# Peptides against a protein of PDB entry 9IZ0: the designs that were tried, part 244

Target 1, 345 residues: chain A of PDB entry 9IZ0
Amino acid sequence: ITCLGSNGHTYKQLVKGGNDDLRQDAVMEQVFEQVNGFLRSYRKTSQRNLSMRTYKVIPLALKTGVIEWVQDTIPLGEYLDSAHKVYHPKEWSLSTCRKLIAEKQMEDLETRLKVYDLVCRHYRPVFRHFFLESYADPVQWFTTQTNYARSTAVASVLGHVLGLGDRHGQNILIDKTSGEVIHIDLGIAFEQGKKLPVPECVPFRLTRDVVDGMGITGVEGVFRRCMEFTLETLRREEDSLLSVLEVLRYDPLFSWLISPLRRMKKQKMQLENFNQPESGNITTDASRDPKIQRNNVSGESEAERAILKVRQKLSSTLSVEASVGELIRIAQDPSYLALMFCGWS

## One batch from the design tools (peptide; made by RFdiffusion4, then SolubleMPNN)

Design b2_p23_6_s4 (from b2_p23_6, 13 letters changed)
Fold by OpenDDE base, seed 3:
Structure b2_p23_6_s4 (fold): chain B 345 residues (1-345), chain A 23 residues (1-23)
Amino acid sequence: as target 1 above (345 residues)
Amino acid sequence: DYEEFLQELLEAGYPLPLIETLR
């Protein structure tokens, strides 16, 4: 739908209906707005305009809502698939790379590392071309690349601290005007992504293409410094952040567990991409299984565990620099990237 | 060489029909 704002501007909005629970997305966007408050209050982050890009989600009912349509965006994965075909037309297709990784999914780490290295040799990074193509003016090019590195740093720290999963190239939008990243489909939080059939082993997405977009300095420039300032801000505001999460513990609209429907949808999308034959009719007999009462006790225990994990990640035991250094190392480690559905791009 | 690479794929236990689509 298109709405006319009180300011005379037209805003596109997406009305979602069906099986997508938008309440989790709406709650996570509220957490990001609170964090953006902390980033604006702290001098080191405020001077750099560090923020998590948010979008408005208005849940209307169970599985229905209105989402703000983010104009002038492209999914990272859509850009990368197109750009790889243009810049490396003799390299492997994304479908070939996915098939090769899928065929060895059940093999040992050594075999999976060999496959990952092989795919990496035949699917080279191209994301630097986004900035080179989109911005002919050197000042605009530098500004947008800087905004990309800054927004990716904020999203990476928040992704780690809040345990955001499912950060694949279709869940990351690039703003074509600012170069900033927008994370969408926030239905996997608090390390629930580790419970997927293909577990997310990295703290955030820092693949070769994500790094290629940062320019010649890669992670050692604006990105690392902005991660450090973001983590320093979150450590300072630990009690404030934990207080926001405690409100969510008692929010009946928030689920600390991945919904069975989202899990099935993600599992189906993973299985379809792996060309595994549909093992037959799991008739989900919608029988009134008394699991609803067990879900409340499990939900409270999961909420408590999630808050404890956030507190642990905000621990000052290591310096900010050491903590960020270790996060960057783990996020780029081939031993984790080789285990992912798409760790090469 | 690209043929050395296709051979590395074969040695990694990829199916020959997939390797032939890369030629």
Scores: peptide ipSAE 0.030, ipTM 0.544, DockQ to the pose 0.030
Fold by OpenDDE base, seed 4:
Structure b2_p23_6_s4 (fold): chain B 345 residues (1-345), chain A 23 residues (1-23)
Amino acid sequence: as target 1 above (345 residues)
Amino acid sequence: DYEEFLQELLEAGYPLPLIETLR
């Protein structure tokens, strides 16, 4: 839909209905707006215009709402699939890579590492080409690549601290104008990605293509420094951030746990990549919705546990540099990426 | 401390076998 704002500007809006709880997205966007306030308050972050890109979410009902349509964007995964076909037409398809990783999902780490390495050799990074294709002016190219590295650094720190899951290439948009990343579909937070059928083991998405977009310095430049400045800001504002999360603890519409429906949807999407289309009508009679009486007591304990994990991630036990260094190492470790649903791109 | 950091990752719910690869 297109809405006329009170300012006389027209805004495109996406009306989303279905099984996804838009209240989760709306709440996470509110947290990001508060964090953006902290980032604006500190010289080291404000001088670099560090922010999490946000979009407006208006929940209208349970599982229904209006989302701001982010103009001039492309999903990272859509760009990467298209660009890989252009730049590496003799390499494996994304579907072939997914199949090979999936076929070995239940095998040991050594076997999964061998398959991951094989996939990586047959599916090379291409994301640097986004900036080279989109920006003919060298200043614009450098500016947009810098904005990408900065926005990815902020999103990586926030993604780790808040335990954002489901950070696949379709849930990360690239702004074609600024080069900034926009994270969407925020319904998996507070480490609930680890409860998926393929557990998320990395603190944030720092795959080879995510790094290729940072240019010749990779993580060793704008990205690392912007992660450090972001984490330094969040550690200084720990009490303020925790106070924001405590308000969410009492939101009866906020779910600290992954929705069983969302978990089942992700399970189906992960399993459909294993089955060749043999026409077996497995009518899984989904008719037994167990009335899980949400005992209120379980929700409070999970919220407290989530807030405790956020506090732990903001611990000053290690320096900012040491903490960021280790997070970057873990996020790039083949032993973790080989365990992911799509860790190669 | 690095061991305290590994403990924070474990408490953050990283799998123990995965934390043991960081030691």
Scores: peptide ipSAE 0.008, ipTM 0.279, DockQ to the pose 0.023
Fold by OpenDDE base, seed 5:
Structure b2_p23_6_s4 (fold): chain B 345 residues (1-345), chain A 23 residues (1-23)
Amino acid sequence: as target 1 above (345 residues)
Amino acid sequence: DYEEFLQELLEAGYPLPLIETLR
């Protein structure tokens, strides 16, 4: 919808209705705004304009709300699918790559690594072309590529610390003007991605295409240093960040657990990739709601575990450089990436 | 700071002649 603001400006807004937990998104955006406050308070992060790109979420009900339409954006996955067809028309299709990974999803690590490596040889990164094709002016090209690396670094640290899941290419928008990343659909947080049918094993999305967008140095430059400055800031503001999360512990509307509905939706998408289209009317009789035994793990016990895990991730036991180095290593490790859902590539 | 940005590009492995076009 398009709304006329009280300031006389017209704003495009997305009305989401149904099953999306806009309260979870709104709360995570509030956490990001607090973190953006911390990033503005420190010289090293403020001088680089480091921020998590946010969007306004107005929950109207538990499952309905208005989201600010982020203008001039494209989903990363939409760009990559189109760009791979243009720049690498002789390589495998994304559907072929996903099928090959999905067919081996239940196999051992060695088998999954062989398939992942094979797919990587037949599906090369293309995200560098986003900057090359979008910006004819060298100043704009460098500025936007730098903004991309900076925003990806902030999002990677925050995504790790807050345990953001479901970071597939449709949940990451690229701003076509600034080159910044915008994370959407924040309903999988606090390591709940590890409870998916295919567990998420990486701290954040650092796939070959995400790295390719950083230019010739990849992770070694702006990205690494901006991760270090972001993590340094979050370690300094640990008590402030934990205090923000403790307020959420007592919010009865905040879910520390993945919603059963979101889990079922992910299960369905994973099963649809295994079934060849046999034309059989599987009337999914929606009436057999499997009594997911609500193990009454008190929401308090999950919140406490989540906060303890955030504190553990902010630990000064390792240097900032060592911690960032290990996060970058794990996020790029084929042994972890080969275990991800077939839609992660 | 713009000079700090240019230094960040240099440390990001961008060629010095290209950074000089941004000054």
Scores: peptide ipSAE 0.013, ipTM 0.428, DockQ to the pose 0.015; fails the geometry check
Fold by OpenDDE base, seed 2:
Structure b2_p23_6_s4 (fold): chain B 345 residues (1-345), chain A 23 residues (1-23)
Amino acid sequence: as target 1 above (345 residues)
Amino acid sequence: DYEEFLQELLEAGYPLPLIETLR
């Protein structure tokens, strides 16, 4: 739908219906708006215009809402699939890579690392080409690549701190005008990604293509420093951030747990992406998820655990530099990426 | 600051001759 704003501008809005609970997205976007307030308040982050890109989410019902249509965007995964076919037409298909990783999903780490390395050698990064293709002007090229590195740094810190999951290439949009990243489908937060059929083992997405978009230095320079400045700001505003999260503890509409329906949907999407026939003997041990009686007590206990984990991630036990260094190391570690659904791109 | 941006590019390992074309 197209809406006329009170400012006289027309805005495209997407009415989203189906099985997606937009309430979690709306809440997480509100948290990002508060964090953007913190980032504007500190010189080191404000002078670099560091922000998490946000979009408007209006939940209308349990499964229906209106989302802002983010103009001039492309999903990262859509670009990468197209670009890989152009720049590396003799390499393996994305479907072949996915199949090989899936066939070894139940094997030991050594076997999974060998398959991951093999896939990486036959599916090379291409995301640098986004900037080279889109921006012929050198100033625009450097500006947009820098904006990409900056926005990815902010999203990486926030994604880690808030425990954002399901960060696949279709849930990360690239703004074609600014080079900034926009994270969508925020319904897996507070480390609920670890409860997926393929557990998430990395703090944020820092795959080879995500790094390739940062230019010749990869994670060094702009990205690393912007992560440090963002984490420094969040550590200073720890009490303010925790106070925002405490309000969510009392929101009866916020689910601190992944819904069984969303878990099943993600499981199905993972199976479909592998062309694995429904072998009917996936014992839905979903029957042994005890009827999570939505006892308010269980929600409060999960909220408390989530807030405690946020506090732990903001701990000043390590320097900002040491903490960021460790996060970058873990996010790029083949031992974790080889365990992921799509850790090679 | 634009000079701070150019310095960020230099510290990001971009070649100085390329940075100078942006001044």
Scores: peptide ipSAE 0.013, ipTM 0.400, DockQ to the pose 0.015; fails the geometry check

Design b2_p23_7_s1 (from b2_p23_7, 17 letters changed)
Fold by OpenDDE base, seed 3:
Structure b2_p23_7_s1 (fold): chain B 345 residues (1-345), chain A 23 residues (1-23)
Amino acid sequence: as target 1 above (345 residues)
Amino acid sequence: EEKEKEEVNKELFEKLTKKRLGE
């Protein structure tokens, strides 16, 4: 839909209906708005304009809502698939890489590492070309690449702390104007991504293409420093952040568990990427599972565990630099990336 | 079919979890 604002500007909006619960996305966007308040209050983060990019979500019902249409964006995965075909037309297709990783999914770690390395050699990073193609002016190029590294750093810290999962290339938008990342489909939080059929192994997405977009300095430049300043801010505001999360513990609209429907949808998407499209119309009449009522007692225990895990991630036992260093190491570790659905790009 | 897909994904999850833990 297109709406005329009271300011005379026209805004495009997405009306979403069907099996997607937008309430979780709306709640996570509210948490990000609070965190953006903390980032604006602290000098080191405010001076760098560090923020999590948000989008407006208005849930209207359990399965219906309005989402802000984020203009001038492209999914990271869509750009990468296109750019790989242009810059490396003789390398393996994304489908070939996915197939080889899938065929070895049940093998030992050593075999999976060998296949991951093989895929990496036949599917090279290209995301640096986004900035080189999009910005002819060197100042715009540098500014947008810096904004990308900054926004990715904030999203990486928040993704780790809040246990955001399923951060694949279709759930990450790139703003073509600013170079900033926008995370969408936020219905997997508080480490629930570890319960996916293909578990998320890394604290955040820091694949070869995500790093290639940071330019020559990779993770050791703006990215690392902005992660440190973001984590330093969140540690200072720990009590404020935990108080925001405690409100969610008592919010009847927030689910601490992956909905069975969202799990099935993610499961189906993972399986359809492994199997050729057999056109089976599985009409899952999921309307009648009486297990929905047992969720309250399990939800409180999951909320407590989630808050405890956030507190643990904000602990000052390690320095900010040591904590960020370990997170960057784990996020780039081939032993974790080889286990992911798409860890090579 | 759906139950078989759930069992395969459960087995896959368990196997991937063990490998991540170094088990």
Scores: peptide ipSAE 0.000, ipTM 0.245, DockQ to the pose 0.093; fails the geometry check
Fold by OpenDDE base, seed 2:
Structure b2_p23_7_s1 (fold): chain B 345 residues (1-345), chain A 23 residues (1-23)
Amino acid sequence: as target 1 above (345 residues)
Amino acid sequence: EEKEKEEVNKELFEKLTKKRLGE
């Protein structure tokens, strides 16, 4: 839909209808706005304009809402699929790579690592080309690549701390103007991604293409330093961040657990992406929306566990540098990436 | 350090841009 604002500007908006609870997205965007306040308050983060890119979410009902149409964006996965066909036309298709990883999903780690390495050799990174294609001016190229590395660093720290899941290439938008990343579909948070059919084992998405977009310095440039400054800011504002999350504990509409419907939708999307024949017997009658009486007791205990995990991730037991170093290591570790749905790109 | 890495990135961009332009 297109809305005329009170300022006379016309805004495109996306109306989402379906099984997606946009209240989760709206709450996570509010948390990001608060964190952006913290990032603006500290010299190290404010001097670099570090922020999580946000978008407006207006929930209209349990399964319907309006989201801001983020203009001049492209999904990372859409760009990567197109660019890979152009730059590496003799390499394997994304579908071939997905199939090979899926065929080995039940195998041992050694077998999965061998298949992951094989896929990596036949599907090379291309995301550097986004910046090389989009920006003819060296200053614009450098600025946008820097903005990409900065925004990816902020999103990586926040994604880890808040336990954001489902960070596939369609849920990460690239702003064509700024080079910044915009994370969408925030309904898998507080490590609920570990409860997906393919468990998420990495703290954030730091695949070879995500790194290729950072340029020649990869993770050892602007990205690492901006992760350090972001984590330093979040550690200083721990009590403020926890207080924001505690408000969500008392929100009866907030779900600390992944929706069964969302889990089923993700399971179907994973099966479809693997060209696995519909094993017809999951006629789980989606018509019974069980009024899961959210036993308030179960919601509170999951909220406490989520807040405790956030606190643990903000612990000062390790230096900022050591903590960021370990996060980067884990996020790039082939032993974790080989277990993921799409860890090679 | 960030500035030196920035200059190295700029120099590499110039090399890649030349190579892309056929220079």
Scores: peptide ipSAE 0.016, ipTM 0.416, DockQ to the pose 0.013
Fold by OpenDDE base, seed 1:
Structure b2_p23_7_s1 (fold): chain B 345 residues (1-345), chain A 23 residues (1-23)
Amino acid sequence: as target 1 above (345 residues)
Amino acid sequence: EEKEKEEVNKELFEKLTKKRLGE
């Protein structure tokens, strides 16, 4: 929809209805706003204008709300599919790569690594071209690539700490003006991505294309340093962040668990992306609403476990540099990326 | 200490809930 603001400006808004609880997105955006407060208060992060990009979410009802339409954005996955066809027209299609990975999903790690390597050789990174195409001025090019590396670093640390899941290329927007990343669909948090049919094994998305967008230095330089400064800020503000999360224990509207319906929907979307639409009317009779008695006791125990995991991720047992080094290593490890739905791009 | 933490968490809850509801 397009709304006329009281200021006379027109704003595009996305009305989202259906099975997704927009309250979870709204809560995560509030957590990001608090974290942005910490990043502005800390000298090392404020001097670099480090922030998690946020968008407005207005829940109107249990399953209906208005989301701010982020103008001048493109989904990372949409850009990469388009650019790969232009720059590598002789390489494999995204559908071919997905099919080969899916066919080996139940095989051993060695077989999955061989298929992942094969896919990587026939689907090369292209995300560097986003900056080269969009910014002809060298200063704008350098600035936007730097903003991309900075915003990706903040999102990577925060995504790890909060256990953000479902970080596929359609849930990561690129701002065409600033080069910054915007994370959307925040309904899989606190490591609930590990409960998906394809479990998430990486702390954040650091695929070959995500790295290719950082330019010649890759993860070394701007990205690594901005991850370190972000983690240092979150460790400093641990008690403040934990206090914000403790509030969510008392929110009767917040879900610490992925809903069975959302899990099934993500399962279908993962499977349907592999099968051509055979018109099999599997009437999933949605009429069996299992009255999952939300045992309130189970929600509190899951909240406590989630907060404990956040505290553990903020532990000062390792240096900031050692912790960031290990996160970057794990996020790029082929043994984890080969297990992902789309770990090659 | 625990009671003061519960009160601070309750005030923060009310503040975040108001902000989320657009109050």
Scores: peptide ipSAE 0.007, ipTM 0.247, DockQ to the pose 0.025
Fold by OpenDDE base, seed 4:
Structure b2_p23_7_s1 (fold): chain B 345 residues (1-345), chain A 23 residues (1-23)
Amino acid sequence: as target 1 above (345 residues)
Amino acid sequence: EEKEKEEVNKELFEKLTKKRLGE
């Protein structure tokens, strides 16, 4: 929809209707606004204008709301699919790559690594071209690529600390004006991505295309340093961040667990995106609902576990540099990326 | 270090721009 503001400007807004609980997005955006406060207060992060880019979410009902339409954006996955067709027209299609990975999903790690390597050789990174296409001025190009690396670093640290899941290329927008990343669909948090049918094994998205967008220095430039400064800020503000999360422990409307409906929806979307024929013999033998004792793991006990994991991720046992180094290593490790839905791009 | 990386990035941009204009 397009709304006329009281200032006479027209604003596009996305009315999202359906099964998505926009309250999870709204709460996560509130957490990001608090973190942006910490980033503005700390000298090393404020001097670099480090922030998680936020958007306005207005939940209107349980499953409907208005989202700010982030103007001048493109989904990362949409840009990459288009750019791969232009720059590498002789390489494999995204559908071919997805099919090959899906066909080996139930195989051993060695077989999955072999197919991942094969896909990587036939689907090369192209995201550097986004900046080269969008900016004719060298200063603007460099500034925008720097903004991309900075925003990706902040989002990577926050994504790890808060355990953000479902970070596929359609849930990451690129601002065409600033080069900043905007993370959307925030309703998989606190490591609930590990409960997806394809479990998320990486701390954040740092695929070959995400790295290619950082330019010639890759992760060893602005990105690593901005991750370090962001993590240093979050460690300093640990008690403040934990206090914000403790408020959510008492919110009966906040879900610390992925809903069965959202899990099923994501499962269906994964199957559709792989062009897996509906094997009509997924008899979801709903009878093999293990009696997972609904241990009434009270929403409180899941909140406590989530907060404890956040605290553990903010631990000062390792240096900031060592912690960031390990996160970058894990996020780029083929042994994890080969297990992902789309780890090659 | 950031300035040196900036110069290398500018030189790369110029090389890529010259290549793109020469193709």
Scores: peptide ipSAE 0.014, ipTM 0.389, DockQ to the pose 0.013

